# Ledger of designs, part 81: peptides against a protein of PDB entry 9GMZ

Target 1, 343 residues: chain A of PDB entry 9GMZ
Amino acid sequence: TGFPLELLTRPATERLAYFENYTVAHPRLKEVYEILMRTIAEPAGASFIFVYGASGVGKTTLRLRVEQKLTELALPKLESDRARVPVVGIEAIAPESRYFNWKEYYTRALITLEEPLIDHKFDYGVRGISRDNFGKINVESKVVAPALRRALENALIHRHPDVFFVDEAQHFGKVASGYKLQDQLDCLKSLANMTGILHCLLGTYELLTFRNLSGQLSRRSVDIHFRRYCADSPEDVQAFKSVLLTFQQHLPLAETPNLVDHWEYFYERTLGCIGTLKDWLKRVLSDALDREATTITLKDLQKRALSVAQCQKMFKEIQEGERQLSETEADVQNLRSALGLGA

## One batch from the design tools (peptide; made by RFdiffusion4, then SolubleMPNN)

Design b2_p13_3_s2 (from b2_p13_3, 6 letters changed)
Fold by OpenDDE base, seed 5:
Structure b2_p13_3_s2 (fold): chain B 343 residues (1-343), chain A 13 residues (1-13)
Amino acid sequence: as target 1 above (343 residues)
Amino acid sequence: MGPLGVEPVPYVE
């Protein structure tokens, strides 16, 4: 079944919003979702979950779907516990400076956790944190990072979310030295330990640097690899073609474009990353709607494609991440073999 | 829609 045909008579904004909100439950997304949901339900003493994979693989889509599901599952309990927030999710910002801005992080986390819709208001006991007449959190410029941290710790304890999500978490790794990276990891670990709240960090393969630096985090972390589709796997190619066919049927245009016949070109310019594919198709759809076009052509696709140079850079970053994981798997097998445990 | 959205349409060659 394709898109609702009534969309063809609707404004371009509504047609674009339909496609933006449309999600394909592709095999890799389903696999990672099931692992993540199980791990959140039964952390087994884990304080961290790391979800890593290529840029544009679909990590933000995964997060949003998990947040939605956790909210739905919590609704019956929220009627009796009006202080509880089922889930909190933030995106880490790339620092403008060489250093991660913890003050901004804590402020954003507090603003997200303490949305105006929460009836049960909490006093943080911190001067310079207030609520406006609409219940929105205001943080005065004079409030220092240690005070914001205490406020966030108290808020997380009081609201008791099932998980705290941080998207684009590789931005924590943007520090001038390995020592400063360790301090940031210890800060995150301390926040999770002090609150008792499970933290899920989603990011690129740069998150593997956090695994390598903290042998203590590895004992209290669960790792989830969100893989791309690989062209050397017939099953992955079939899954990628199925995703293209699905998006083809859900582009709200008068004439269904033939995307599947161009699957190799789509693979070349997305590297098997479904988020990159969706964002590309969204840009092309927006252009087609602005021109009142009946369909999408190969020329329209080419106009909004990533450049070959961008794809080469992204592919190099993917290959390095996949190599590091493959080496780690080989090292585990070698260690098991050397211990006489078998492969 | 399932929790993840819509299952992909199977591609058959």
Scores: peptide ipSAE 0.165, ipTM 0.836, DockQ to the pose 0.897
Fold by OpenDDE base, seed 4:
Structure b2_p13_3_s2 (fold): chain B 343 residues (1-343), chain A 13 residues (1-13)
Amino acid sequence: as target 1 above (343 residues)
Amino acid sequence: MGPLGVEPVPYVE
């Protein structure tokens, strides 16, 4: 089953949008999705879920698919409870300054939580927060971060989402000192505790620093590792080749490119990260459509590939994260042995 | 279409 052949007669924008919206349900995505959906349904007193993995592994795709599914499952209940939002998802932004901008974070969270389609008006109890004629939230520049926090707490309590997603959550860790990182965690913990809303933080392996700083968060957190595909695993190589085969069939081009024959080059430049692969193919497809090309060549791939220097940097970051997790697994075995629990 | 999109086509050598 390839792309709809009718797309070959459609505008380049529609052909690109088809591939952009196309998602391969690859094994690691499916595994993490099932764990995450189960954990959201039955949090067992958890206040946090940490989803960590390599940059470009597909965490944003996971988030969007979970948001879509939670929205679909909530539809029958939303007819009776018009105040409820099933899910809220934001992306944490890298601060331009040395400090995380909480005012901007709270503002974005409020804007995302209060979509215009929600008929039930809520008073945030904060002067300088209003809705326009289209129901969009407007926050006046004079509103301070503590007031925005209280507005967000009230909005989260009132809308009662099943989960609050924060993508790129490693950006909370971009603080000048370890003490300030603890302060950021205590702020997030306080927000989750005050609202009773489950928070899911998605990010790179830099989130492990967050996990390790708070022995109190560990008691109320669930950890989900979104692994990349590894070239030293025959099963992972087979899965990666299967993803390439699927993408080549879903590129809306007149001639199907042979991506699988170049699997080693794709692996070298993606490190087994399917999000990185998809984004690369999107760029190459866009270039091919702009040239009215019938197919994608190796030269077209090379033009949009990440540099070797970029791949080497990303690989070092991955190896450090995978090492820290492996040490944690060894520490569990050592703890079990020290407790007199058999290995 | 499943919640995650389309299952990958099995690669057979």
Scores: peptide ipSAE 0.161, ipTM 0.832, DockQ to the pose 0.900
Fold by OpenDDE base, seed 3:
Structure b2_p13_3_s2 (fold): chain B 343 residues (1-343), chain A 13 residues (1-13)
Amino acid sequence: as target 1 above (343 residues)
Amino acid sequence: MGPLGVEPVPYVE
């Protein structure tokens, strides 16, 4: 059990890449994956899936694993239907300007949708969209956002992915003073409705603001809470220690570091978020490899840890999100009790 | 390896 020992003789880049590509199937990731895969297979008239949780909980890892699985499951069908793309995944960019750049969003979505299909020429029906010599989509500056939207709608209909992923989707919420988050959400709803493609928005607890703004979303969306591990739960502490034990065995170093003995410090600086933990260990591993070190020490960990101030800020954001969800659960119980439905 | 990667090694105190 552990990393392949031959990695110790490999370049630092290969050793780092091994750890980067390594994923622990921790209980919360497994739970959310199973719910998400089931919901994608049987959306039951849902147009949206919201996956929300703490920053660094592992949402991007979840997305990538679902994309891989959907691609694998689609392979037999892709042999007969060469126009089909099984899944599309993009990351929403934080707008530099006060306005969400829809032109950039549609361009990135089109590029991502067509990258797997470089050999398949599709006419988007929009002048100023072309393919370069490498098959990459080029969008001329003269192409306006409404034209790019129509091109994306046509491409999504033609390629018919099982789901359209938008990671960091809380960035849709970073709208200027005076712009309504509702307008952004209505644009996304319109895209989902026009294409018939299921959209999955992954993001922080800031996505709960979208849920609260539209009582119509609740009827056409599935909500998935990707929880962190909590130190007040013995089961969650055991799961977190198990993840640390697994990571220490998969750090490609000559001497296995003892991470588990420092579990409280790891918890303090990750808030029970496995993505944050992995990113921290990746930074520490990179430093160790650069020094040709045989192991990592507590001092090496401390050098790359998030500051206490960063953790305190992140923890406040988590507590507010968890509170909002707990209040919603209590409201549901109160409603059930008021309806004479047993709690 | 499962679709999610490697199952974590159980920690037993």
Scores: peptide ipSAE 0.173, ipTM 0.838, DockQ to the pose 0.900
Fold by OpenDDE base, seed 1:
Structure b2_p13_3_s2 (fold): chain B 343 residues (1-343), chain A 13 residues (1-13)
Amino acid sequence: as target 1 above (343 residues)
Amino acid sequence: MGPLGVEPVPYVE
């Protein structure tokens, strides 16, 4: 089943929006989704979930799909508990300074947490936090980070989300080295403990460094590795080709482009990351729609491809992350063997 | 559509 043929008569904006909203349930996404949903439902005393993987592997797509599903599952209960928010998700901002802007983090978290709840005023116990006429939270500039933290703690307790998502969570690690990074971890740990809300940190392999610094977080965390597709695995190659075939059928163009025949080129320029692939195809589709083109050519693909130098840099970052995980897995296996626990 | 969207079309060589 391809795209709805009626899209061919629709505006370019609608055709592009169709593809943007289209998601392929590829095997790795499905696997990670199932693990994440199960872990959210049954955290077993975990306070943190770490979801790590390559940039462009599809972590944002995963988050959005989980948020949608948690919202859907909560709908019957939200009628009785109007204070409840099923899920909250924010993106961590890259620090502009050597210090993480906790004030901004707490402000964004509060805004996001309260966005669906226009009609229900909550007293955060903090002066200078108000709602506008549209129910949006306004935080006065005079409100300090400790007060915003208390407001967020109270809001999280009151709204009781099943999970708090933090996307691009590697940004916590970039600001602080040594003791300061530990203080940030302790801050997040304290927030999770004080609220009783499960935190899910999504990010790159740089999250492994963050995870390894707190032996106490490791005991109360679940790890989920969102792997890319590897060209050395026949199964992964088949899955990648299947994704290309599926995207090929769902590009709203008059003539179906042959993407699958160029699978090696797609792999070379995406490193097996489906998010990178989708973003690439989106850019190429946008260009094709702007030209009123009937199809996508290899030349159109080449114009929007990542450079070889970008791919080489990204691949080195991936290899470093994959190596660190492989070493950790080997260390666990060695520890088990040394303990006389069978493999 | 499943919760994750559409299942990929199997590629058959």
Scores: peptide ipSAE 0.160, ipTM 0.833, DockQ to the pose 0.889

Design b2_p13_3_s3 (from b2_p13_3, 7 letters changed)
Fold by OpenDDE base, seed 1:
Structure b2_p13_3_s3 (fold): chain B 343 residues (1-343), chain A 13 residues (1-13)
Amino acid sequence: as target 1 above (343 residues)
Amino acid sequence: MGELGVEPIPYVE
């Protein structure tokens, strides 16, 4: 039930890579994964999926696992359709200016979309987009954002991914207020509509502000809340302890550390976010391996913990997001009650 | 390993 004991004789890099690649299928991750996979398979006319939750809840892990599964499911079809890409995923960059860099976004999307397809030349219909001898896309500086958009639209249509992922999608909302934010939403909506490709935006609770500004997206979007574990829920506490126990057994150290006995401290410094927990344990494991330590101590944990001030800031952001969702749920319930639909 | 990873080990008090 633990890590392969042979890892104890392996280099620190291999031991760390084992833990990095190790994923606990914790209840919240499993739930969101199942909903997301079902929605991708049967979008029912949706053009957007919004996945929102706390920073460090595990959204990147979710995306990567969905990308892996979609790739696996597509393999038999890729033999017959060599142009097809099963999935494409990018991370939205925080804008350095008051304006979203659409040129950079389209360039990164094109690069990511075309990386797996070295041998297949595609004419994007745009001068200044080429592939090098390694199949990497090069975009000349003279290529303007509208031309890159057309190239991406054509590429998405030709490659026909089951979903287009945009991680850290809250960054679309940070750049613009008022009309400019609407223009960004309209741009994304137009891209999804023109390509027929389902878009999945993953982000923090700040994504809700972006989601709520478009009454038109509401009719064509599916919302998925990736919840953290809450200490006021006995079931959530049990799930969190179970995750700690599982990580405890999968740290490739000579002596199994007792993480579960410190569950409250782990909860205090992760706020019930499993991604934050895994990243913390990865840092501590790296330090232990560098020292050739046999185990991890509480002092080792404390050295790599988030500060109380960081946790307090993160917790305020979580509470605001959870409050906004609770208010929205109450508004829906009130609307249903007012319509004479049973609660 | 399941599709999503390894199922958590149940914590028993």
Scores: peptide ipSAE 0.284, ipTM 0.871, DockQ to the pose 0.890
Fold by OpenDDE base, seed 4:
Structure b2_p13_3_s3 (fold): chain B 343 residues (1-343), chain A 13 residues (1-13)
Amino acid sequence: as target 1 above (343 residues)
Amino acid sequence: MGELGVEPIPYVE
């Protein structure tokens, strides 16, 4: 079934919102969702989950769907435990400076943890952190990063989320000259250990540098590779075409565009990343709705496509990440063989 | 709608 035909009589904003909120449960998203949900339910002493994959593969969609599901599952318990937050999710901001801003990170994490619906006033034990009359946290500019860290530790302990999500977590890798990337990891480890809260870091293949730097993290981490669709796999091509077919039926336009016939062009400009595809289609849909167009043309797609140069850059980053993972898989196999466990 | 979203329409050649 396609989109509700009634949307054709609705405002452009409602039509766009329909498509924005529409999620295709494509095979790779389903796979990583099931693994992630199972790992959160049974962390088995893990302190970290790393979810890595190409930019635009759909990591933010994965996070939001897991956050929604964890919230739904927690509802019966939240009636009795009003202090508990089932899940917390933030996006790490790319610093304007060359260095990750921990003060900003802790502030945003605190603001996200303290939703206004939580009746229990929590004293952070830090002067300059207050709640307004609407229950929003206000952090005074004078509050220093170590104090904000302690406040976050206390808040995480008190609210006890099942998981703490950090999206775009590769931004922790933006360290000052003279600081080691390991110091940033040790800071995150300390936060997870002090709070007892499972941390899930979602990001690009740059997160593999975090995995490689800490042989101690590897013992307390679960790795989830969110793969793109590959054009050299017939199954992946079929899945990608299926996603295109699904999106074309769910674009709220008077005439259904034929996206599937252009699958190679969509693949060329998305590299098999469904998030990139959805964002592209959203931009094109917005333009079509603004013009009161009946359909989307190839020319409309071309106007909002990533440039070939952008795609080439993204593809090099993907190839490097996939190479590093393939080498790691080979190393595991070599280790197993050397241990006499067989291939 | 499933817990994750809508299952994709199978592409058949």
Scores: peptide ipSAE 0.278, ipTM 0.867, DockQ to the pose 0.878
Fold by OpenDDE base, seed 5:
Structure b2_p13_3_s3 (fold): chain B 343 residues (1-343), chain A 13 residues (1-13)
Amino acid sequence: as target 1 above (343 residues)
Amino acid sequence: MGELGVEPIPYVE
């Protein structure tokens, strides 16, 4: 089944919004979703979940779908516990400076956790944190990071979400000269331990650096690798072509474009990352709608493609991440063999 | 829509 045909008579904004909100439950997304949902339901004493994979693999889509599901599952309990928030999700900001801004992180987390829709107002006991007439949190510029942290700890304890999501979490790795990456990790550990809230960090393969720095985290963390589709796997190629076919049928255009015949070109410019593919198609669709075009052509695709140089850079970053994981798997096998355990 | 989204259309060669 394709898109609703009535969309062809609707404004360009509605046609674009349909495609933006459309999610393909592709095999890798489904696998990671099932693992993540199970881990959140039964964390077994874990304090952290690390979800890592290539930029544009679909981690944000995964997060949003899990947030939606956790909210739906919590609705019956929220009727009796009006203080509870089922899930909180934020995106870590890339610092303009060479160091992570904890003050901004805590402020954004508090604002997200304390949305106006929560009837039960909590006093954080921190001077310079207030609510406006609409119930929105206002943080005065004079409030320091340690006070914001205490406010967030109290808010997380009171609201008791099933999980705290941080997207683009590789930005915690941006430390000023002379600071240790370990200090950032210790701050995160302390926040999870003080609140008793499960933290899920989603990010690029740069998150592997955090995993490797703390032998203590390895005992209290669950790792989830969100893999891209690989062209050397017939099953992965079949899945990638299936995703292209699905997007082809759900582009709200008068004439269905033939995307699948160009699958190699799509693979070359996305590296098997479905988020990158969707973002590319969204840009091309937007251009087509602006021109009132009946379809999209290869020339339209080429105009919005990532450059070969961008793809080469992204591919090097992916290869380094995949190498580090493969080495870790080999090290486990070597350790098992050395212990006299069967591989 | 399924729980996660829409299942992809199987590609058959």
Scores: peptide ipSAE 0.289, ipTM 0.872, DockQ to the pose 0.880
Fold by OpenDDE base, seed 2:
Structure b2_p13_3_s3 (fold): chain B 343 residues (1-343), chain A 13 residues (1-13)
Amino acid sequence: as target 1 above (343 residues)
Amino acid sequence: MGELGVEPIPYVE
């Protein structure tokens, strides 16, 4: 069970595209996918879903797979309701300034929500929002953030997606000194409440700060922890080795590289994050294809590996996030004990 | 490919 052998006769671009589009349904991805899909189907009064985990754990892959599935499931309804969009996904961009740019956020959200191919055009009720000759949304520079918010609220109500995804959502936490992250959360909460649209925020462990800041959001949010594989768990090591074995068989090269024998090195340089692993292998595959190489060597891997310093930094960020979660669990136990509910 | 992708090949030592 490997890549289609016909790929060996195909251009390097097709061989690379095969691997790029290839997704391993590894246990942690499957678990989080099932929880997320179930929560979107039955939010039980939740207005938010938080998906948090290490950078490179695979959150974007998760989002894209959920978007694909929700779109597929909605197809029969979309034939009858051409105004509906089943799902919307955007990536939050890191602000150049110390302040999150809500104007740009609303603009990107509107542009993403209002695909050119949607037959039913919507009046946003805001002057300076138009469509170009290709049907793409154009927002004039004179349109202010409050007007863009109203336009987005109206568009979300009209299109009624099952979920609104925001990837890299930790960027909402980048507020200047003196502005409370609470104000950003209240803004998002208001948008979700006004539209009735479930919001899913995907990001790093910095999203844990969002839960702690609003007791009201915590009551209306579902948390999903996308864990990495841990080397101290035999089951996690087995799963990680299985992913390596799967990737080595799906690298479209004439000779199958032995990645599994180097599993410790792969673990050292990915911290058990499958997205980081896949991105590393993509870079190495691209280099190999450019050289018309028959296989990948350890030297090829080493050339594209993250540095030890990068891994150490990433590991500290992971440990801090995992620590915060462990403290929260301990706090719950302490609270229960203090209430006399027992452990 | 399954809904989520391809199931990983079990590693056996």
Scores: peptide ipSAE 0.283, ipTM 0.870, DockQ to the pose 0.902

